# Peptides against a protein of PDB entry 7PB4, part 321

Target 1, 105 residues: chain A of PDB entry 7PB4
Amino acid sequence: KMLNIKEYKEKLLSTLGEFLEDHFPLPDRSVKKKKKNIQESSVNLITLHEMLEILINRLFDVPHDPYVKISDSFWPPYVELLLRNGIALRHPEDPTRIRLEAFHQ
Target 2, 218 residues: chain B of PDB entry 7PB4
Amino acid sequence: DALQMAVGYFEKGPIKASQNKDKTLEKHLKTVENVAWKNGLASEEIDILLNIALSGKFGNAVNTRILKCMIPATVISEDSVVKAVSWLCVGKCSGSTKVLFYRWLVAMFDFIDRKEQINLLYGFFFASLQDDALCPYVCHLLYLLTKKENVKPFRVRKLLDLQAKMGMQPHLQALLSLYKFFAPALISVSLPVRKKIYFKNSENLWKTALLAVKQRNR

## One batch from the design tools (peptide; made by RFdiffusion4, then SolubleMPNN)

Design b2_p27_4_s1 (from b2_p27_4, 13 letters changed)
Fold by OpenDDE base, seed 1:
Structure b2_p27_4_s1 (fold): chain B 105 residues (1-105), chain C 218 residues (1-218), chain A 27 residues (1-27)
Amino acid sequence: as target 1 above (105 residues)
Amino acid sequence: as target 2 above (218 residues)
Amino acid sequence: MTQKEVELRLMVEELVILTAELKELEK
């Protein structure tokens, strides 16, 4: 039973990864380098897959404080996507923190 | 026929060359309205028009009128409903359109051909409970959809929190009563035994139309 | 886009449920 669940979870993770790459890719950095003085804060954006992994891990690792601080690596459209779809919730007192919905509880 | 032309107009959008775009729009809208209220619409027509109404392709007034005439001749495809719900997530429709959609969904619930995919959307509907304008209608929808497997501790907490915030609303009571039926251990609070479940809108906008649909399909 | 968002939620929901089940079985 446990093995079957693990295998299914792994398959689902793989499917999710492919799905996210196909349908929710990060914007291509190919927007033309117009050289204006915007400080190249070279913030490496994480994938939606990585974002979800962080959120899921936090949900289970720290169930009493399942919130993740929104970093600059979080692409704002992904945050809004998760919130809009009820996948994630903002902290009631700190809008810079989000949690995954506790679908298992 | 006139209906096909009207549906095609909404699907393809206004042809650039029409000098009287508004008159043409109104003509086609009236055609759809007339057929829908008299005979109902085919599932394919509902599929097209429902998506248009929720896509934000047209203005709110037009979308509202289209949605009001989403009356089936026989059945509504579950796929059409799933697509419609997906449009709600994009947020291109007005709050009033969302309310109307949930009212429509409750009203037309029995005419939806299948419920399997709609049941999977339970969580989407439940998340909409926090919207004060949607809450009464979402409670009614959830009352129709709720199975034992949907009654989770976190959802119970959310409903109790809503009750604490909004007071003991009849629609919340109805849903909580159903939750207590499925999972009595999760709801320790004594719920008043209401002999009658009252959801708002006993006067469905579609009451007359729905009676006609039921009579035609007997 | 909209159907994809529905699918995304469903997959995440399932993943959370499965993760919880696994954690319960590991205890």
Scores: peptide ipSAE 0.650, ipTM 0.587, DockQ to the pose 0.560
Fold by OpenDDE base, seed 2:
Structure b2_p27_4_s1 (fold): chain B 105 residues (1-105), chain C 218 residues (1-218), chain A 27 residues (1-27)
Amino acid sequence: as target 1 above (105 residues)
Amino acid sequence: as target 2 above (218 residues)
Amino acid sequence: MTQKEVELRLMVEELVILTAELKELEK
């Protein structure tokens, strides 16, 4: 049973990865390095897959404080996507923190 | 058309080869301003431009001007608002832009197509009450959003603490009165019965524009 | 919600449930 669940989870993770790459890719960085308007912080944006992984891990690793701080690496449209679809919730008292919805509860 | 070109300019960013980038920017900004104030903007145009105004792609002066002309022709998409709020979390916008956004959100509230997702952001808006510059506008927004399920003991405590710190501000009293209406058992304090709810700066920057929008959509 | 956004939610939901099940089995 445990092995089957692990295998299925791995398959789902792979499928999710492909799905996210196909349908929710990061904006193509190929918009040429036009001159550094100073405010484009050279912050490397993480993929939606990486963001979800962080959120899932935090949910289970620290169940009493399952919130992740929104960093500059979090692409705002992804944050919006997760919030508007009920995948993530904002911390009620700290707007800089989000958690994954506890779908298992 | 000129508007599509202007929106496209802001979306794609300035083409490198323009010798007079500032004149081009100003031209497109004026185009957007003129159309927005005369006719309003389509929901799609607001989606694009609102995102740009809060993304930090342009300078504060440009962002402020864009945000000031986010006047709908008909409706504003809730998704555009959620996206805008997501940008507020990244902290790339100035304090003045945040204030302007909340003023805009209150002013345009009735033109937002849906409120379900905005209501999920209640906790975020409530947390913004701690910002003294935002507090009056956030109270007004929360007054529009608050449902019975949002009235929790911890939020009542926070509002009372804020009132203790800031005094009996009309906007706080308005929100507390609404909280007492939904959950009278949570608020033991006697609130003055105000017949008229007063939010400071009821005269929004968009008063004339909003009247025009309402007239066009009748 | 777009169809793709619905699919995303469902996949994440399932992933969370599976992760929870695995963690319970590992105790």
Scores: peptide ipSAE 0.655, ipTM 0.415, DockQ to the pose 0.307
Fold by OpenDDE base, seed 4:
Structure b2_p27_4_s1 (fold): chain B 105 residues (1-105), chain C 218 residues (1-218), chain A 27 residues (1-27)
Amino acid sequence: as target 1 above (105 residues)
Amino acid sequence: as target 2 above (218 residues)
Amino acid sequence: MTQKEVELRLMVEELVILTAELKELEK
């Protein structure tokens, strides 16, 4: 049973990865260089997959404080996507912190 | 069932011929209240009753009681909320009903199925910040709704002007802190780093009911 | 909510549930 669940979870993670790459890719840094002085913030943006991994891990590793601080590596549209879809919640007292929704509870 | 009859009564209105209008109204209102607090209401029932509460069809006391029992069994339709806001624009409800609606909207925010259309109403909610009675609850609502795209220079100016008028209110500070997070270049003013954002506890009216809803939907 | 956003939510929800189940089995 445990092995089957692990295998299924791995398959789902793979499927999610592909899905996110296809439908929610990071903006290509190359294209928007031309017009407005978007300050090349040298900050490497993480993928939505990586963001979700961080949020899931935090939810289970620190269940009493499942909030993650929003870093500069978090692409703002991804944060907004997660919030508006009820996947994540903003901390009621700190707008710089978000948590994953506890779907298992 | 008794609930369908009660909802139907509010929807169709009192049949003119009933001598005991008040007793009938109270009976149906109690039926709705009992079901709402015990089990929650279906999205369709909330759609009907929420519109009635804000339409001005009944008196303020009845509207207040209806609105207080708008507790979902599972979800609230975004369309119901949009319709409700449209009634606020018509202005047939009392100031107390408006306050209660915003409190309800904040308390039930997580139970609303979608937010896309509600987000389009951002400008309407923002305009309601000028009402001193609504301001704390509207700030909380806007804190939940605000996206980066909503943070515009004119809104920043309005919030700062409001702060200058009303003082450094905790709910305004919370909203301004969120605005600064999304658009730090628009807010040059040093905001006090409050470790805790405090909104007026709008959920208190429904706290027990919301706990029950969450427990049933687990 | 777009269809893709719905699918995203469903996948994340399932991942959270599966992760919880695994953690319970590991205890």
Scores: peptide ipSAE 0.655, ipTM 0.454, DockQ to the pose 0.307
Fold by OpenDDE base, seed 5:
Structure b2_p27_4_s1 (fold): chain B 105 residues (1-105), chain C 218 residues (1-218), chain A 27 residues (1-27)
Amino acid sequence: as target 1 above (105 residues)
Amino acid sequence: as target 2 above (218 residues)
Amino acid sequence: MTQKEVELRLMVEELVILTAELKELEK
């Protein structure tokens, strides 16, 4: 049973990865080359896959405080995407913190 | 056809060269309104106009008027509804437009051809319960959509939390009663046995129009 | 939600459920 669940989870993670690359890619860094004055925000944006991984891990690793602080590496459109779709929730008192929805609960 | 010209105007947008843009807009809007209330609109016309109303392409007043005349001749495509919901996520529509959309969705629910894709949007609608202005209408929509598979412990907790915050609202109680029906083990709280489920807005803006649609399709 | 956003939510929901099941089995 455990092995089957692990294998299925791995398959789903792979499918999700491909899905996210196809449909929710990060904005191409290349388009910013022409306008000089956009401060190269030296901040490496993480993929939506990485963001979801962080949120899922936090949900299970720290169930009493499942919130993740929004860093500069979080692309704002991804945060909005997760919130508007009910995948994530904003902390009621701290708008800089979000959690994954506890779908298992 | 005057209707085709009107729909085409909204789809393509105002031609820059027209000096009297407002008069042209009003003319086409009145054409759509007149046909919609008299005969209803074809599914294709609703598909186009519904998306326009929610896209933020036009001003709030125009969008509101378009949305109010989204009356089907026969059916509404579920794809049109899914697309419309996608526009709600972009946030370009006003709060009043969102409320009107949910009212419309509840009113037109029986005229939507399929529900499979709309059922997949259950979680999105459920998340909208947190909006106090939307909550009554979203509860009604969820009441129509809820299946046993949608009743999960985390959603029960959220509904109970909302009830604690908002008090014993009839629309929330109706939804909770349905949840208890599907999953009695998840709801330990005794809910008052209401013989009649009352959603306050039983009188929708489209009551007369919907009666006419039902009569034409009989 | 777009259709793709719905699919995303469903995948995430399933991942959360599977993760929970695994955590329960590891205890």
Scores: peptide ipSAE 0.650, ipTM 0.572, DockQ to the pose 0.475

Design b2_p27_4_s2 (from b2_p27_4, 13 letters changed)
Fold by OpenDDE base, seed 4:
Structure b2_p27_4_s2 (fold): chain B 105 residues (1-105), chain C 218 residues (1-218), chain A 27 residues (1-27)
Amino acid sequence: as target 1 above (105 residues)
Amino acid sequence: as target 2 above (218 residues)
Amino acid sequence: MTEKEVMLRLMVEELVILTAELLELEK
């Protein structure tokens, strides 16, 4: 049973990865659309997959404080996507912190 | 079912012929209150009763009691909330009912099934910041709703103007901090780094009920 | 919600549930 669940989880992670790449890709750095002030923040943005991994891990590793601090590597549209869809919640006292929804509880 | 009869009474209104209207009303209110606090209400029941509470069909005391027992069994329909806000626009409810509604909306925010249409009402909620009685609760609601797309220069100006008038209120600072997070270029003012954001709703009227709902849905 | 956003939520929900189940079985 445990092996089957692990295998299924791995398959789901793979499927999610592909799904995210297809439907929620990071903006290509190369599309210099001419609007001037996109500060080329030299900050490497993480994928939505990586962001979700961080949030899931935090939820289970630190269940009493499951919040992750939003870093500059978090693409703002991804944060908004997670919040508006009820996948993540903003900390009630700190707008720079978000948690994954505890769907298992 | 006693609850169905109670909801039906509020929906259809009192049958004119009942000599004991007040006793009947109280009986049905108690029925709704008892079920809501013990088990929560179905989304359909909330849809009906929430609209009644804000329509001005009954007196302020009755509307207040109905609104206080708008506790979901599982979820609240976004459509019910949109309809409720439409009643606020008509202005048939008291100021106290409006305050209670915003408190309720903040308290029940996580139980609303979707937020897409509510987010479209952002401008309406933002306009309500000018009401001193509503301002703390509206700030909390906006703190929950605000997206980067909502942070516009004219709204920043309005918030700063409100801060100038009302002083550095904790709820307003919380909202401004969120605005600065989304659009740092629009807010040149140094906001005090508060370690904790406190909204007045820390003492939620529904705290015990919400705990019970969460326990049932686990 | 867009269809894509619904699918995203469902996948994440399932991942969280599966992760919780695995952790319970490992105890």
Scores: peptide ipSAE 0.655, ipTM 0.454, DockQ to the pose 0.302
Fold by OpenDDE base, seed 1:
Structure b2_p27_4_s2 (fold): chain B 105 residues (1-105), chain C 218 residues (1-218), chain A 27 residues (1-27)
Amino acid sequence: as target 1 above (105 residues)
Amino acid sequence: as target 2 above (218 residues)
Amino acid sequence: MTEKEVMLRLMVEELVILTAELLELEK
């Protein structure tokens, strides 16, 4: 039973990964629009898949404080996407923190 | 051809200049209906038309007619079904359209090319069991989709709660029996061994069409 | 919500549910 659920979860994760790559890719860094002054913050953006993984892990690892601090690696449109769709929630007192919705409760 | 023109009309919407929009719409609907019932539709045509029927682009009457003629010539793309389910979530279609869609999905289940992505939507379908109008058809769909990995304690509880609320419905009993088969330890309740799983053989609106499709694909 | 966004939500929802179930079974 557990094995089957694990396999199904893995398959779902794989499918989700593919889905995210196809429909929610990171913006290609290639548009070097020359506008001078934006400090090349060397911050590597994480994929939406990685972001979701962090959020899911936090939800289960720390259920009493399931919030993740939004880092510079979080692409703002992804954060907005998750919030807008009710996949994530902002912390009521700290807008820099988000949690995954507890869909299992 | 006439079918391509009809599909194109539904896809692009009514061209402004047509004086008699309703007559044009009816003409194209009849074209689609005639081809669908005689020959079936190509997977690409079903993809387009199914999306239109569930998008809320047209009125409920039109959407219902389109959905009723979603008869495949050969196969239905799983992607089309996934897109259709996504439209159900957006809620732009009527309750009657949702019911019809689930009936269609059950009827056409064997003609869907793949089931992998549909199986991932199991949770969504299961959540739809709470809708009394959908419940019989969703139970049937879930009966077709359910694997051992889908049979979880919380879903068992939900089914038992539904049974307590709705009574011992044949469709619910069928699904519970399947759940018991996969996970006997989760269902302690003695289910009456109904020898015949009676999903309401609601006269499949497509019974004749489906027979024709099966004959053509042999 | 776009169709893609709906699908994303559904997939994440299922993933959360599956994860919860696995954790319960490991206990």
Scores: peptide ipSAE 0.654, ipTM 0.504, DockQ to the pose 0.468; fails the geometry check
Fold by OpenDDE base, seed 2:
Structure b2_p27_4_s2 (fold): chain B 105 residues (1-105), chain C 218 residues (1-218), chain A 27 residues (1-27)
Amino acid sequence: as target 1 above (105 residues)
Amino acid sequence: as target 2 above (218 residues)
Amino acid sequence: MTEKEVMLRLMVEELVILTAELLELEK
């Protein structure tokens, strides 16, 4: 039973990864070249998959404080996407912190 | 051959601004239809054409005709089905195309080589139960896919709510009965014991074609 | 909510549920 669930989870993660790459890719860095004045903030944006992994891990590693601080590596449209769709929640007192929805509760 | 040329046309798109674009498209579509209904299509041809039908590359009429002729010679690749479902999420296909796809998926279910990745899409299919046009076909698909691990309390609640809204539909009863079989403790409601499970469209669009495929693969 | 966003939510929901179940079984 446990082995089957692990295998199913791993395959779901793989399927999610492929789905996110196909439908929610990061914007190509090439589009920013035309507007000269946007400071090349050298900040490496993380994928939506990596963002979700961080949020899921925090939810289970620290269940009493499941909030993650939004870093500069978090692409703002991804944060908005998660919040808008009820996948994530903003901290009531700190707008710079978000948590994953506790779908298992 | 004529089929390779037709598949290549749909994959690469129309090369030349020929005044006869519509005639060329119709010729290639008829070629695909003829081969599919007579002999079936190879798994690779289905992979290409199924994705094209759902990508929104062509008009709804063309996509519908392509999807109707997705008849395997032997097997359908699970990967092709997963890719097809991903295209449903992009929203470029019509509601009628979605209905046709689910009908196709149910009809061709036994010809899909593996079911493991399709089972990972269980949640997506389950969400599609809310669409009244899809609900009968999605229930049938879920009846084929449901394992014990898929039967969760929240899904039971959603099915009961849907039954309260839509009434005691035969396809919903079939799925609920399966859920009760896997997890009797989650379903306190007495379900009528139906000896025979009935899904809509027992006569699928592919009945004759499916018989021919089964005869060729015996 | 777009269909792709619905699918995203559902996949994440299932992933969270599976993760919780695994953690319970490992205890």
Scores: peptide ipSAE 0.648, ipTM 0.552, DockQ to the pose 0.525; fails the geometry check
Fold by OpenDDE base, seed 3:
Structure b2_p27_4_s2 (fold): chain B 105 residues (1-105), chain C 218 residues (1-218), chain A 27 residues (1-27)
Amino acid sequence: as target 1 above (105 residues)
Amino acid sequence: as target 2 above (218 residues)
Amino acid sequence: MTEKEVMLRLMVEELVILTAELLELEK
């Protein structure tokens, strides 16, 4: 039973990864090469997959404080996507922190 | 069903022949209150009753009681909220009813089925920040609704002007902190690092009811 | 909510549930 669930989870993670690459890709770094705001260009944005992984891990690793601080690596449209779809919740006292919805509770 | 009769009474109005209009009204109001607090109301019932509460069809006392029992069994329709906001624009409801509505909207925010149309009302809610009685609750609502696309230079200016007028209110600071998060270049002012965003009256009139709704829907 | 956003939510929801189940079985 445990092995089957683990295998299914791994398959789902793979499927989710492919789905996210197809439907929610990061913006091409190439277009922002025009001159003006050089400073925003240096932050490595993480994929939506990586963002979700961080949020899921935090939810289970620290269930009493399941919030993740939004870093500069978090692409703002992804944060908005998760919040507006009820996948994530903003911390009531700190707008820079978000948690994953506890779907298992 | 007693609830259907009560909702029908509020929707259609008092049947002409009832001698004891006040007793009948109170009976139906108590029926709605009892069901709402015990089981919650269906989305259709909330749609009807919420519109009635904001339309000015009944007196302020009745409207207040109806609005206080707008507790969902499962979900609230976004359309019901949009209609309710439309009634706020007409201005037939009291100031106290408007305050209560915004408190209700914040309290019930997670139970609203969709947010797309509500997000389109962002400009309307933002304009309501100028009302001193509404401002704390509107800030809380905007804190829930604000997207990066909503953070515009003119809105930043309005918030800063409002802060200059009202002082450093915790609810306004919360909203400004969110604005700074989305658009740091637009807010040059160092916001005090308030560790705690405090929205006044976070202890919701519906706290117990909402816990019960969440428990039933698990 | 777009169809793709619905699918995203469903996949994440399932992933959270599966993760919880695995953690319970490991105890």
Scores: peptide ipSAE 0.654, ipTM 0.454, DockQ to the pose 0.307

